# Peptides against a protein of PDB entry 4PN1: the designs that were tried, part 12

Target 1, 261 residues: chain A of PDB entry 4PN1
Amino acid sequence: KIEMNFLNKPIVPDTTKVISNFLTHYLITEPVEHVEIEAKLGTLIDLETQNRFEFPVMNETILNPEFNLRTRFESDMTASEHKYLNEFLNQAFRDSQKPGRLPFAYKHTKQVDLFYETEDNSRDKIRVSKNQSDNQVLACVKKRRVADLFLYCPNDAFDIRISISDELPVSMPSGNQQPSLTRLKDRVGYVHQEIKIDLTKTTQNDPVYDTTERHELEVEFGNIADLRDRAQKAKDGMEAPLFRRVQLFMDNVRILRREHS

## One batch from the design tools (peptide; made by RFdiffusion4, then SolubleMPNN)

Design b1_p9_2_s2 (from b1_p9_2, 5 letters changed)
Fold by OpenDDE base, seed 2:
Structure b1_p9_2_s2 (fold): chain B 261 residues (1-261), chain A 9 residues (1-9)
Amino acid sequence: as target 1 above (261 residues)
Amino acid sequence: SLWDKWTSK
C-alpha cells in the first residue's frame, strides 16, 4: 500500500492557497458583485530591458503585488502560437468525446465590441457587444479592472495574469453617442468542467495606427456562483472545495502555458 | 499590507 505522505492526507501547494486567498478576498471579504475571474497567457516584460522579465526563480512564482518590479504584461502571442494552441485544444476536444471522459463543449463566435465614453468621462468605458451575424446585442457592460495577480513562469512559453474584474450591466448608450473604439473578435471557446478556455483574435482599427490584430488565450471560471459558495465555505474554515476548484483551474492554465510550437 | 490580508487565514 502506498500513502500520499506521512500523514496520508492531501497537501495543498502554496500557489493554490495564495490564489484561493486572493479570490476569497474579492468574492467574500470585499465582494465584487459582477465578478469576472480570468487568466490570460502572455509575457511579463521588463520595462528596463524590454525583454521578458528575469527573476532568480526556477519555477512558477506568484509575484508579490506589493513590489513594483517594473514590468508590463503583454497579453498577446504570435499567430503561429495561437494556431498551435487552437489545434491542441481541438485535439483535446476530440479526445474528451471518447467514452469515459467528460466532454468539452465548443462554440465559435464572432462579435463586435463597441466602446463608449461615459458622460462623466470616467475611466471606465461602456462596452456593447454585438453578434456580427445579426447585430444582436449580446451584452452592455461597464468593466472595471479590480485586481491582478501575476505568475512568472520561467519554464513555460507564457506567463500568466489572473484578473479580477467587475462587469456591471448598464443601459445602452444614447442613440446619439458614437463609439470611441470598435473591436472585432473572432473567438473559439472551449468549456470543460465549467472552466472556459477562449482563443480570441481581436482586430482593432486605430485611427492613428494601422489595423492591429491580437491573439489571446484566456481561461475563465465559468461558474462564479459555485466559486463564491466555495470561497464562503473556505472563509468559514472548510477550504478543500475551493482548493480543488482553484487547482483544477490552475492545472488547465499550466497545461496551456506549456504548449508551444 | 493589503496583500498580507489577502494571504492571511
Scores: peptide ipSAE 0.179, ipTM 0.840, DockQ to the pose 0.520
Fold by OpenDDE base, seed 5:
Structure b1_p9_2_s2 (fold): chain B 261 residues (1-261), chain A 9 residues (1-9)
Amino acid sequence: as target 1 above (261 residues)
Amino acid sequence: SLWDKWTSK
């Protein structure tokens, strides 16, 4: 007979606890109404060197937001890295269709995002998303970044930013308004156990700068209502359901950030 | 602090 430890009980990693508390705050304590919670793969850049920052740690580490580390986060990767992850996820999708597995869902979307200035000249812009094929409006929102939590991952290809955002539905801009910015998005989406994994190629045309293409991978909680329920239970003293869901989310993130061509 | 805010129950 084998036991997990001398108590024969599961132990929760500290990373899971910290992230769970972070999420609980913006789900329950100071609740964001139209919350989006996502993790993006990228690189913590040292502002002084413009290279990846080298922190004096040897494993996945949540950075304390109290410290000014003089870093920025670049949510981008090379085209080759992005392609590799796409192929990796395609294989994972195929494998999940086998008997005895929980299947992935798959969706490919191409959309255009149009950004407009607000009537009140607020900092946040209105984003209108349209399907490229039929020009149907998919969403019209004003998105506000609420909070970020950064994970430095020295043993992996990417660092992680977990972001809390508020996506407020708003009315369409008036017909006389022109967009200040347009972005084309080619998005491949995978969903497994209500965790969304999106690979996105974003093309942006700037009149001053050359056309740039960005390659992003994001992992998102697909069932916010369930997550909020779990967070409420955690606040009330039952933490296990939330810990399990956060662990699932982070394990998916960990799988992806370890993959590289 | 932000840290205390996020980690406090």
Scores: peptide ipSAE 0.185, ipTM 0.843, DockQ to the pose 0.394; fails the geometry check
Fold by OpenDDE base, seed 4:
Structure b1_p9_2_s2 (fold): chain B 261 residues (1-261), chain A 9 residues (1-9)
Amino acid sequence: as target 1 above (261 residues)
Amino acid sequence: SLWDKWTSK
């Protein structure tokens, strides 16, 4: 007979606890009403060197947000990395369709995002998302970044930014308003156990700058209501459900950030 | 601090 440890009770890694507390704060303590919680793969860049920052740690480490580490986060990756991840996820999708597995859902979407200035000149812009094929409105929101948590991952291809945002549904801009920015998004979406994995190719035309193409991978909690319920239970003294969900989320992130061409 | 808030139960 094998026991988990000398107490024969589950123990939760610090990473899971810290992230869980972070999420609980913005789910329950100071709740964001229309919360979006996502992790982006990217690179912590040293502002001095413009290279990936090197921290004196040997494994996945949550950075303390109270310290200015002179870094920026770049959520972009190379086209080759993006292609590799796409192929990797396609294979994972195929494998998940086998008997005895929980299947991925797959969706390919092409949308255009139109950004509008707000009438009150708020820093937050209104984003109107439309389907490119039929111009149907998918969403009209004002997105506010609430908080970020950064993970330095020295052993992996990517670092991680976990972001909490408020996506407030708003009315469509007036018909005479012109968008300040237009982005074309080609998104391949995978969903497994309500965790959303999106590979997005974004094309942006700027009249001043050359057309820029970005390649991003995002992992998002697909069931916020469930997550909020788990967070509430955690506040009430039952932490295990939240820890399990955060663990699942982070394990998916960890799988992806290890993959590279 | 913000961090203290996040890490508090």
Scores: peptide ipSAE 0.147, ipTM 0.826, DockQ to the pose 0.446
Fold by OpenDDE base, seed 1:
Structure b1_p9_2_s2 (fold): chain B 261 residues (1-261), chain A 9 residues (1-9)
Amino acid sequence: as target 1 above (261 residues)
Amino acid sequence: SLWDKWTSK
């Protein structure tokens, strides 16, 4: 018989603990009411060199948010990388449909996001999301970024930003108000065990700036109620369910960030 | 800091 360690009990990696604590804080301790929790693939850029930052570490590392490392996060990738990931996920989808596996769900959506300035000149814009096909309003929200956690991943193609946001439902803007920004989103969504993986092509039409296109991959917790329940249990001393869920989330992220053309 | 709070036991 082989045992996993000298205690013969599972051990939780520090990464899982740190992220779990981060999530617990904004789920339970100082709860965000309409919370969205997502990880985006991208690159930590050194503001001085404008290249990927080089930290003196050799593995996945959560950066301490208390330190200003003079970096920015670029949540973008090349069209080629995006295409590769799409093909990769398509294959994963197909494989998951086989007997004995838990299947992916798949959805392709096209929407337009209209951003409006608030009357109070708040930094947060109102976002109206509409379906491109029938112009039906899908959502009208004011999104506030609450917190970010960055992971530097020197061995992988991408670094990671985990973000906690508050998406507050708000009333539609006045009919005479014009959007300050229009964003077209072509999104391919994959869901596995209530973890959402979205590949998004975004075309942004800015009246002041040139049209920009972005290619993003995000991983999101699809069941916030369950996650909050797990976080509450963790706060009450039973951490295992939360750790398992966070580890699942991060393993999916790790798979994706390792893939490159 | 907020970060100290969520990392504290």
Scores: peptide ipSAE 0.122, ipTM 0.810, DockQ to the pose 0.403

Design b1_p9_2_s3 (from b1_p9_2, 4 letters changed)
Fold by OpenDDE base, seed 1:
Structure b1_p9_2_s3 (fold): chain B 261 residues (1-261), chain A 9 residues (1-9)
Amino acid sequence: as target 1 above (261 residues)
Amino acid sequence: SLWDKWTAP
């Protein structure tokens, strides 16, 4: 008979605990009302070298937000990398349709995001999202970034930013307002066990700057109500359900950040 | 600090 360890009890990785605490804070302790929780693949860039950040660690490491590491996070990848990940996810989708597996759901969407300045000139812009095919309004929100948690991943193709955002529904801008920015989004979405994986190609026309194209991969918690319930249970002393959900989320992130051509 | 908030008992 084999036991898990000398206590014969599950042990939780420290990474899972730290992330769980981070999430619990913004779900329960100082709750964000319309919370969005996503991880983006990208690169921690050293501001001094403009190269990928080098930190004296040998594995996945959550960076302490109390320290200014003089870095920026670039939530972007090459078109080639993005294509590779798309092909990888397509294969994962196909494999998940086999008997005995839990299937992926798949959706391809094209939307336009229109950004409007607020009357008070606040930093938060109103985003109106419309379907490109019929111009139907999908959402009108103010998105506020609440907190970030960065993971340095020296052994993988990408570093990770986990972000907490407040996506507040707001009324449509007045008909006399012109958008300050227009962004086209081509999104391929995969959902597995209520974890959303989105590949997004974003095209932005800036009147001052040339058209910029960005390729992003994000992983999002698709069931916030369930996650909040798990976080509440964790606050009440039952941490296992939250840890399991965070572990699932992070394992999906880990799979994706390791894949490269 | 954010860290203190997260890690506070």
Scores: peptide ipSAE 0.081, ipTM 0.767, DockQ to the pose 0.401
Fold by OpenDDE base, seed 3:
Structure b1_p9_2_s3 (fold): chain B 261 residues (1-261), chain A 9 residues (1-9)
Amino acid sequence: as target 1 above (261 residues)
Amino acid sequence: SLWDKWTAP
């Protein structure tokens, strides 16, 4: 007989606890009403060197937000990396369709995001998302970034930013208002166990700068209500359900950030 | 601090 440890009980990694606490704060303690919780793959860039930051750590590490590390996070990857991840996820999708597995859902969407300035001149812009094919409005929201948690992953291809955002549904901008920014998004979405994985090619036309293309991979909690329920239970002393969900989320992120061309 | 805020039990 093999036991897990000398207590023969599951132990929760510190990473899971820290992330769980982070999420619980914005789910329960200071609840964000229309919360979006996502992880993006990218690179922590040292502002001094403009290279990937090198922290004196040897494994996945949550950075303390109290420290200004003079870094920026670039939520981008090369086209080749993005293609590789797409192929990887396609294979994972196929494998999940086999008997005895939980299947992925798959969706390919092309949308245009139109950004509008708010009447109140707030930092937050209104985003109108439309389907590119029929120009149907998919969403109209005011998105506010509430908090970020960064994970430095020295052994993997990518670092991670976990973001808490508030996506407030708002009325459509006035018909006379012109968008300040437009973004074309080609998104391939995978959903497994209510965890959403999106590969997105974003094209932005800047009137001053040349068209920029970004390649992003995002992992999102697809069931916020369930997550909030789990977080509430955690506050009430039953942490296991939350830890399990966070562990699942992070394991998916860990799989993806290790994959590279 | 933000850290103390959300890490508090």
Scores: peptide ipSAE 0.092, ipTM 0.782, DockQ to the pose 0.428
Fold by OpenDDE base, seed 4:
Structure b1_p9_2_s3 (fold): chain B 261 residues (1-261), chain A 9 residues (1-9)
Amino acid sequence: as target 1 above (261 residues)
Amino acid sequence: SLWDKWTAP
């Protein structure tokens, strides 16, 4: 007979606990009303060298937000990396359709995001998202970044930013208002066990700068209500459901950040 | 600190 450990009880990695506490804070303690929780793959850049920062650690490490590490996070990857991940996820999708597996859902979406300045001149812009095919409005929101948690991953191709955002639904801008920015998004979306994985190619035409293309991969909690319920249970002393959900989320992130061409 | 707030059990 095998036991889990000398207590024969589950124990969670410290990473899972820290992330769970982080999420619980913004789900329950100081709740964000229209919360979005996502992890983006990218690179922690040393502001001095403009290269990937090298921290004196040997594995996945949550960075303490109280320290100014003189870094920025670049949520971008090369086209080749993005293509590789797309192929990888396509294969994962195919494999998940086999008997005995939980299947991925797949969706390809092309949208245009129009950004508008707010009447109150707030830092947050109104984003109107429209479907490119029929120009139907998908969303009109004011997105506010609430908090970030960074993971340095020295053994993997990418570092991770976990972000808490508030996506406040707002009224459409007046018909006379011109967008300050327009972005085209080509998004390939995968959903597995209510975890959303999106590969997004963003094209932005800047009147001053050349057309910029970004390649992003994001992993998002697809069921916020369930996550909030789990977080509430955790506050009430039952932490296991939250830990399991966070572990699932992070395992998916870990799979993705290890894959590279 | 923010860290102290959300890292608390």
Scores: peptide ipSAE 0.091, ipTM 0.776, DockQ to the pose 0.466
Fold by OpenDDE base, seed 5:
Structure b1_p9_2_s3 (fold): chain B 261 residues (1-261), chain A 9 residues (1-9)
Amino acid sequence: as target 1 above (261 residues)
Amino acid sequence: SLWDKWTAP
């Protein structure tokens, strides 16, 4: 008989624990009401060198937010990288349709995001999202970035930013207001076990700069209610359900960030 | 600190 370890019990990686604690804080301790939790693939850039950040670690490492490392996170990739990931996910989708597997769900959406200034001069803009095909309003929210957790991944193509955001539903802007910014989003979405994986092409017209296109990949917890329930149980001393969900999330992120052409 | 908040029981 083979055992997992000398205790013959599952062991939880500290990465899972740290992320779980981070999530629990903003789900339960200081709860964000309309929380969005996502991981974006990108690059930690050293502001001094303008190159990818270098840190004296040899593997996936959660950066301590208490230290100012003079970095910025660029949530972008090349079109070729984005295409490769799309092809990879398409294959994963196809493979998951086979007997004995849990299937992916797939959705392709095109939306336009209109950004409006708030009347109270808040730094947060109101975002109105509409479906490009029929101009139906999908959402009207004021999104506030609450917290970020950065993972430096020296062995992988991408670093990771896990973000906690508050997407507060708000009333539509007055009819006299003009949008300050418009973004077109072409999104290919994959869902597996309630983990959402989105590839997004964003086109933005800047009045000063030429049209810019961004290529983003994000991984999101698709069932916040379940996650909050798990976090509450963890706070009450039963951590296993939360750890399992976070582990699943991170394994999906790890798969994606390792892929490159 | 944020870290203290997150790791607090």
Scores: peptide ipSAE 0.091, ipTM 0.787, DockQ to the pose 0.426

Design b1_p9_2_s4 (from b1_p9_2, 4 letters changed)
Fold by OpenDDE base, seed 1:
Structure b1_p9_2_s4 (fold): chain B 261 residues (1-261), chain A 9 residues (1-9)
Amino acid sequence: as target 1 above (261 residues)
Amino acid sequence: SLWDEWTSK
């Protein structure tokens, strides 16, 4: 018989602890009411060089948010990379349908997001999401970015931004108000064990700027109620359920960020 | 698994 270690117990990676604490803060300590928690694949860019930042570390590293490292995060990838990840996830989907596996769920959606300025000139815009096929309103929200946690991943194709957002449901804008921005989203969604993986092609029509296209991959916690329950248990001294869920989430992220064409 | 046993407590 082989044991995991001299205690024969699982050891929690430090990354898992740090992320768990980060999540617990915004789930329990200073709770965000309509919380969205997602990780995006992208690149930490050095503002001075405009290239990927080079930190003096050799592995996945959570950056300390207390330090201004003069970086920006580009939550984008090439069309080729996006296509590769799509093919990769399609294969993973197929493999998960085999006996003895937990299956992926799959959904393809096309929506349009209309952004409206608020009457109070708030920095946060109102987003109206509609289904492209029938123009049915899917959501009307005011999204506020609450916090970010960045992971520098020198050995992988992508760096990671984990974001906490508050998606506040709001009333529809006035009928005479025109959108300041229109965003078309073509999204392929994969769900495995309540972790959502979305590949999104976004076409943004800005009346002032040229049309831009983005290719994004995001990983999101699909069951916030469960996550909040786990976080509460963690605050109460039982951390294991939260650590397990966070590790699952991060392992999925790690798989994805390692894949490249 | 040992992980499941540990995290199920």
Scores: peptide ipSAE 0.018, ipTM 0.540, DockQ to the pose 0.037
Fold by OpenDDE base, seed 3:
Structure b1_p9_2_s4 (fold): chain B 261 residues (1-261), chain A 9 residues (1-9)
Amino acid sequence: as target 1 above (261 residues)
Amino acid sequence: SLWDEWTSK
Protein backbone atom coordinates (compact mmCIF):
# COMPACT_ATOMS: atom_id res chain seq x y z
CA LYS B 1 0.00 0.00 0.00
CA ILE B 2 1.28 3.42 -0.92
CA GLU B 3 0.48 6.43 1.18
CA MET B 4 0.08 9.96 -0.10
CA ASN B 5 2.75 11.33 2.22
CA PHE B 6 4.18 10.78 5.67
CA LEU B 7 0.91 11.97 7.20
CA ASN B 8 -1.16 9.98 4.73
CA LYS B 9 -3.42 12.98 4.30
CA PRO B 10 -4.25 15.11 1.30
CA ILE B 11 -2.21 18.25 0.97
CA VAL B 12 -3.55 21.33 -0.72
CA PRO B 13 -1.26 23.21 -3.07
CA ASP B 14 -0.43 26.70 -1.95
CA THR B 15 -1.85 28.08 -5.18
CA THR B 16 -5.21 26.56 -4.30
CA LYS B 17 -5.14 28.13 -0.87
CA VAL B 18 -4.24 31.57 -2.16
CA ILE B 19 -6.92 31.50 -4.82
CA SER B 20 -9.44 30.14 -2.34
CA ASN B 21 -8.70 32.99 0.02
CA PHE B 22 -8.99 35.46 -2.81
CA LEU B 23 -12.37 34.08 -3.76
CA THR B 24 -13.56 33.87 -0.17
CA HIS B 25 -12.83 37.53 0.31
CA TYR B 26 -15.16 38.58 -2.47
CA LEU B 27 -17.73 35.88 -1.82
CA ILE B 28 -18.01 36.18 1.95
CA THR B 29 -15.84 38.84 3.58
CA GLU B 30 -16.68 41.71 1.27
CA PRO B 31 -19.34 39.97 -0.73
CA VAL B 32 -19.99 40.98 -4.28
CA GLU B 33 -23.70 40.59 -4.77
CA HIS B 34 -23.82 39.55 -8.41
CA VAL B 35 -20.38 38.10 -8.65
CA GLU B 36 -18.82 36.68 -11.77
CA ILE B 37 -15.59 34.79 -11.36
CA GLU B 38 -13.60 33.95 -14.44
CA ALA B 39 -10.12 33.09 -15.56
CA LYS B 40 -8.85 34.32 -18.89
CA LEU B 41 -5.94 32.93 -20.78
CA GLY B 42 -3.52 35.50 -22.05
CA THR B 43 -0.10 36.99 -21.68
CA LEU B 44 1.50 39.13 -19.04
CA ILE B 45 3.41 41.68 -21.00
CA ASP B 46 6.32 43.66 -19.66
CA LEU B 47 5.57 47.29 -20.35
CA GLU B 48 9.24 48.05 -20.80
CA THR B 49 10.03 45.35 -23.32
CA GLN B 50 6.54 44.77 -24.72
CA ASN B 51 7.39 41.09 -24.57
CA ARG B 52 6.04 38.45 -22.28
CA PHE B 53 7.17 39.19 -18.80
CA GLU B 54 9.98 37.09 -17.41
CA PHE B 55 9.83 36.81 -13.67
CA PRO B 56 12.62 35.04 -11.84
CA VAL B 57 10.40 32.05 -11.09
CA MET B 58 10.23 28.60 -12.60
CA ASN B 59 6.60 27.61 -12.18
CA GLU B 60 3.03 28.83 -11.89
CA THR B 61 3.14 31.83 -9.63
CA ILE B 62 0.43 34.09 -8.31
CA LEU B 63 1.62 37.64 -8.50
CA ASN B 64 1.21 39.83 -5.48
CA PRO B 65 -1.17 42.62 -6.49
CA GLU B 66 0.51 45.02 -4.08
CA PHE B 67 3.55 45.17 -6.29
CA ASN B 68 3.58 47.36 -9.32
CA LEU B 69 5.16 45.00 -11.77
CA ARG B 70 4.70 47.30 -14.75
CA THR B 71 2.82 44.71 -16.68
CA ARG B 72 -0.32 44.55 -18.71
CA PHE B 73 -2.43 41.52 -19.38
CA GLU B 74 -3.41 40.77 -22.92
CA SER B 75 -6.42 38.48 -22.91
CA ASP B 76 -5.81 37.32 -26.43
CA MET B 77 -4.25 34.55 -28.44
CA THR B 78 -3.50 33.86 -32.06
CA ALA B 79 -6.14 32.53 -34.37
CA SER B 80 -4.11 29.37 -34.65
CA GLU B 81 -3.99 28.87 -30.91
CA HIS B 82 -7.68 29.57 -30.66
CA LYS B 83 -8.46 27.08 -33.39
CA TYR B 84 -6.32 24.47 -31.72
CA LEU B 85 -8.10 24.95 -28.43
CA ASN B 86 -11.43 24.73 -30.17
CA GLU B 87 -10.45 21.42 -31.70
CA PHE B 88 -9.09 20.25 -28.40
CA LEU B 89 -12.30 21.10 -26.58
CA ASN B 90 -14.37 19.52 -29.31
CA GLN B 91 -12.48 16.31 -28.78
CA ALA B 92 -12.87 16.61 -25.03
CA PHE B 93 -16.58 17.10 -25.57
CA ARG B 94 -16.80 13.98 -27.70
CA ASP B 95 -14.83 11.92 -25.24
CA SER B 96 -17.03 13.05 -22.38
CA GLN B 97 -20.09 11.64 -24.09
CA LYS B 98 -18.76 8.13 -23.65
CA PRO B 99 -20.16 5.81 -21.01
CA GLY B 100 -18.71 6.33 -17.57
CA ARG B 101 -17.94 9.99 -18.12
CA LEU B 102 -19.64 13.17 -17.11
CA PRO B 103 -20.72 14.84 -20.31
CA PHE B 104 -19.96 18.28 -21.54
CA ALA B 105 -22.75 20.53 -22.56
CA TYR B 106 -22.17 22.60 -25.67
CA LYS B 107 -23.62 25.84 -26.91
CA HIS B 108 -22.75 28.14 -29.75
CA THR B 109 -23.94 31.71 -29.46
CA LYS B 110 -23.55 34.84 -31.46
CA GLN B 111 -24.31 37.99 -29.60
CA VAL B 112 -23.74 41.68 -29.76
CA ASP B 113 -22.77 43.60 -26.69
CA LEU B 114 -23.70 47.24 -26.60
CA PHE B 115 -21.91 49.30 -24.01
CA TYR B 116 -23.44 52.45 -22.63
CA GLU B 117 -22.09 55.10 -20.37
CA THR B 118 -23.90 55.48 -17.11
CA GLU B 119 -25.77 58.62 -16.22
CA ASP B 120 -23.47 59.22 -13.30
CA ASN B 121 -20.46 58.96 -15.58
CA SER B 122 -19.09 56.15 -13.51
CA ARG B 123 -16.35 53.93 -14.81
CA ASP B 124 -18.89 51.17 -14.91
CA LYS B 125 -20.68 50.70 -18.18
CA ILE B 126 -24.05 49.23 -18.88
CA ARG B 127 -23.80 46.25 -21.17
CA VAL B 128 -26.78 45.22 -23.20
CA SER B 129 -26.31 41.82 -24.75
CA LYS B 130 -28.47 40.84 -27.68
CA ASN B 131 -28.75 37.73 -29.74
CA GLN B 132 -27.49 38.49 -33.22
CA SER B 133 -30.07 36.30 -34.89
CA ASP B 134 -33.23 37.88 -33.54
CA ASN B 135 -31.96 40.93 -31.67
CA GLN B 136 -33.56 39.70 -28.47
CA VAL B 137 -32.12 41.13 -25.30
CA LEU B 138 -30.23 38.48 -23.41
CA ALA B 139 -29.02 40.62 -20.55
CA CYS B 140 -28.65 44.17 -19.37
CA VAL B 141 -26.06 44.56 -16.68
CA LYS B 142 -23.78 47.09 -15.13
CA LYS B 143 -20.46 45.33 -14.93
CA ARG B 144 -17.77 46.41 -12.55
CA ARG B 145 -14.35 44.85 -12.35
CA VAL B 146 -13.73 44.36 -8.66
CA ALA B 147 -10.40 42.58 -8.49
CA ASP B 148 -7.85 40.70 -10.52
CA LEU B 149 -5.40 38.00 -9.62
CA PHE B 150 -2.65 37.24 -12.07
CA LEU B 151 -0.86 33.96 -12.46
CA TYR B 152 2.44 33.94 -14.26
CA CYS B 153 2.91 30.59 -15.93
CA PRO B 154 6.41 30.41 -17.38
CA ASN B 155 6.13 26.78 -18.45
CA ASP B 156 2.85 27.16 -20.30
CA ALA B 157 1.62 28.91 -23.39
CA PHE B 158 -0.52 31.32 -21.43
CA ASP B 159 -0.64 33.31 -18.27
CA ILE B 160 -3.87 33.64 -16.36
CA ARG B 161 -5.99 36.46 -15.05
CA ILE B 162 -8.62 35.54 -12.52
CA SER B 163 -11.17 38.30 -12.27
CA ILE B 164 -13.90 39.14 -9.83
CA SER B 165 -16.66 41.18 -11.39
CA ASP B 166 -19.99 42.49 -10.25
CA GLU B 167 -22.69 42.14 -12.88
CA LEU B 168 -25.63 44.07 -11.54
CA PRO B 169 -28.85 43.68 -13.50
CA VAL B 170 -30.08 47.12 -14.48
CA SER B 171 -32.79 48.69 -16.55
CA MET B 172 -32.26 49.26 -20.22
CA PRO B 173 -30.64 52.52 -21.19
CA SER B 174 -32.87 55.28 -22.46
CA GLY B 175 -33.92 54.93 -26.04
CA ASN B 176 -32.06 58.02 -27.09
CA GLN B 177 -28.76 56.88 -25.67
CA GLN B 178 -26.17 55.65 -28.11
CA PRO B 179 -23.72 52.92 -27.30
CA SER B 180 -20.17 53.99 -26.73
CA LEU B 181 -18.92 50.62 -27.88
CA THR B 182 -20.30 47.72 -29.83
CA ARG B 183 -18.77 44.28 -29.55
CA LEU B 184 -19.67 41.28 -31.64
CA LYS B 185 -19.10 37.97 -29.93
CA ASP B 186 -18.98 34.59 -31.53
CA ARG B 187 -18.88 32.28 -28.55
CA VAL B 188 -18.53 28.55 -28.29
CA GLY B 189 -19.31 27.42 -24.79
CA TYR B 190 -18.51 24.18 -23.06
CA VAL B 191 -19.80 23.28 -19.63
CA HIS B 192 -18.41 20.45 -17.56
CA GLN B 193 -19.26 19.98 -13.90
CA GLU B 194 -20.64 23.50 -13.79
CA ILE B 195 -17.37 24.97 -15.01
CA LYS B 196 -17.90 27.04 -18.12
CA ILE B 197 -15.26 27.19 -20.81
CA ASP B 198 -15.84 29.75 -23.52
CA LEU B 199 -13.96 30.31 -26.73
CA THR B 200 -14.85 33.72 -28.03
CA LYS B 201 -14.06 35.60 -31.18
CA THR B 202 -14.68 39.23 -30.49
CA THR B 203 -14.89 41.92 -33.11
CA GLN B 204 -14.83 45.53 -32.05
CA ASN B 205 -13.30 48.88 -32.74
CA ASP B 206 -11.43 49.38 -29.54
CA PRO B 207 -9.02 52.27 -29.18
CA VAL B 208 -7.02 50.25 -26.69
CA TYR B 209 -6.32 47.47 -29.12
CA ASP B 210 -4.82 47.76 -32.56
CA THR B 211 -6.67 44.71 -33.74
CA THR B 212 -10.37 44.62 -34.33
CA GLU B 213 -10.61 40.93 -33.61
CA ARG B 214 -9.65 39.09 -30.46
CA HIS B 215 -9.50 35.43 -29.68
CA GLU B 216 -10.19 34.68 -26.07
CA LEU B 217 -10.62 31.69 -23.84
CA GLU B 218 -12.24 32.09 -20.48
CA VAL B 219 -13.10 29.68 -17.71
CA GLU B 220 -15.88 30.62 -15.35
CA PHE B 221 -17.46 29.22 -12.23
CA GLY B 222 -20.93 28.24 -13.36
CA ASN B 223 -22.46 27.77 -9.94
CA ILE B 224 -21.78 30.80 -7.80
CA ALA B 225 -24.30 29.81 -5.15
CA ASP B 226 -22.48 26.55 -4.58
CA LEU B 227 -19.15 28.30 -4.59
CA ARG B 228 -20.38 30.84 -2.07
CA ASP B 229 -21.64 28.04 0.12
CA ARG B 230 -18.26 26.36 -0.06
CA ALA B 231 -16.54 29.62 0.74
CA GLN B 232 -18.76 30.11 3.75
CA LYS B 233 -17.92 26.65 4.97
CA ALA B 234 -14.26 27.45 4.50
CA LYS B 235 -14.68 30.59 6.55
CA ASP B 236 -16.29 28.44 9.20
CA GLY B 237 -13.29 26.13 9.28
CA MET B 238 -14.21 23.47 6.74
CA GLU B 239 -11.99 24.29 3.81
CA ALA B 240 -11.98 21.03 1.90
CA PRO B 241 -15.09 21.61 -0.23
CA LEU B 242 -13.82 24.97 -1.39
CA PHE B 243 -10.35 23.65 -2.05
CA ARG B 244 -11.75 20.83 -4.13
CA ARG B 245 -13.83 23.18 -6.22
CA VAL B 246 -10.99 25.61 -6.74
CA GLN B 247 -8.69 22.73 -7.58
CA LEU B 248 -11.16 21.53 -10.19
CA PHE B 249 -11.39 24.99 -11.66
CA MET B 250 -7.65 25.47 -11.74
CA ASP B 251 -6.98 22.04 -13.16
CA ASN B 252 -9.26 22.87 -16.06
CA VAL B 253 -7.41 26.14 -16.52
CA ARG B 254 -4.07 24.34 -16.35
CA ILE B 255 -5.14 21.85 -18.97
CA LEU B 256 -6.14 24.61 -21.31
CA ARG B 257 -3.10 26.82 -20.86
CA ARG B 258 -0.82 23.90 -21.63
CA GLU B 259 -2.50 23.20 -24.94
CA HIS B 260 -1.20 25.19 -27.86
CA SER B 261 -0.61 24.81 -31.58
CA SER A 1 -3.95 46.17 2.89
CA LEU A 2 -6.60 44.21 1.04
CA TRP A 3 -3.92 41.71 0.20
CA ASP A 4 -3.08 41.16 3.82
CA GLU A 5 -6.75 40.93 4.69
CA TRP A 6 -7.55 37.97 2.49
CA THR A 7 -4.16 36.29 2.63
CA SER A 8 -4.24 36.18 6.38
CA LYS A 9 -5.93 33.25 8.04
Scores: peptide ipSAE 0.024, ipTM 0.540, DockQ to the pose 0.501
Fold by OpenDDE base, seed 5:
Structure b1_p9_2_s4 (fold): chain B 261 residues (1-261), chain A 9 residues (1-9)
Amino acid sequence: as target 1 above (261 residues)
Amino acid sequence: SLWDEWTSK
């Protein structure tokens, strides 16, 4: 008989613990009311070199947010990379439909995001999201970025930013207010075990610059209520449910960030 | 710090 280790018990990776603690803080300790938790694939850029950041580590590493590493995160990829990931996920979707597997759910959406300045001149803008086809309002929120956790992944195609955001529902802007910015989003969404994977093409018209297109991949916790419950249990001394969910999330992220064209 | 707070647990 084979045992998994000398205790014959599951072991929790350190990365899982660190991320779990990070999430627990913003779910339970200082709770964000309308929390969104997502991981974006991208590149940590060294501000000094303007190239991908190089850190003296050999594997996936959570960067300590207490240190200013003089980096920025670029949550963008090439159209070719984005296309490759789309094809990869399409194949994963097809394979998951086979007997004995848990199937992906799939959804393709097109929306327009209208950004409005707030009356108090706050940094946060109001975002009105509408369905592109019928102009129905999908959401009206004031999104605030609360915290970021960066993972440097030297062996993979992408680095990771895990973000905690507060998406506060707000009333629609006054009818006299014009949007300061408009973005078109073409999103392909995959859901597996309540983990959401979105491939998004964002088109933005700038009055000064040419139309820009951004290609993003994000992984999101699809069931925040469940995650919050797990986090609460963790605070109460039962950590296993939270660790399992975070492990699942991170394994999906790890699969995706290793893929490249 | 905030980071010390959640990392210490």
Scores: peptide ipSAE 0.030, ipTM 0.668, DockQ to the pose 0.440
Fold by OpenDDE base, seed 2:
Structure b1_p9_2_s4 (fold): chain B 261 residues (1-261), chain A 9 residues (1-9)
Amino acid sequence: as target 1 above (261 residues)
Amino acid sequence: SLWDEWTSK
């Protein structure tokens, strides 16, 4: 007989605990009402060198947000990397359809996001999302970035940004308002066990940089109500359900950030 | 900045 350890009980990695605490804060302690929680793959760039950030650690490390490390996060990848991940996820999708597995769901969407300035010129913009095929309004929200948590991943192709956002549903802008920015999004979405994985090609016309294309991969918690419930239980002393969900989320992220062409 | 615009989802 094999035991897990000398206590024969599961032990939770520090990474899981730290992330769980981070989430609990914005789910329970200082609750964000319309919370979106996602992880994006990208690169931590050292502002001084303009290269990938280097830190004297040898594995996945959550950066302390209280320290200014003089970095920026670029949530982008090459077209080839994006294609590789798409193919990888397609294979994972196919494999999950086999007997004995929990299947992926798959959806391909094309939408346009229209950004509008608020009347008070606040930093928060109104985003109207429309389906490209029929111009149907999918969402109208005011999004506010609440917090970020960065993971430096020296052994992997990508670093990670976990973001907490507030997406407040709002009324449509007045018909007299013109969008300040438009983005075309071609999104391939995969859902497994209520974890959403999106590959997105975004085209944006920037007045300064002309037309730019971005390739993003994001992983999102698909069931916020459940996550909030788990976080509440954790706050009440039962942490296991939250830890399990965070572990699942992070394992999916870890799989993806290790894959590259 | 461009990055700020890209960050606003």
Scores: peptide ipSAE 0.006, ipTM 0.319, DockQ to the pose 0.028; fails the geometry check

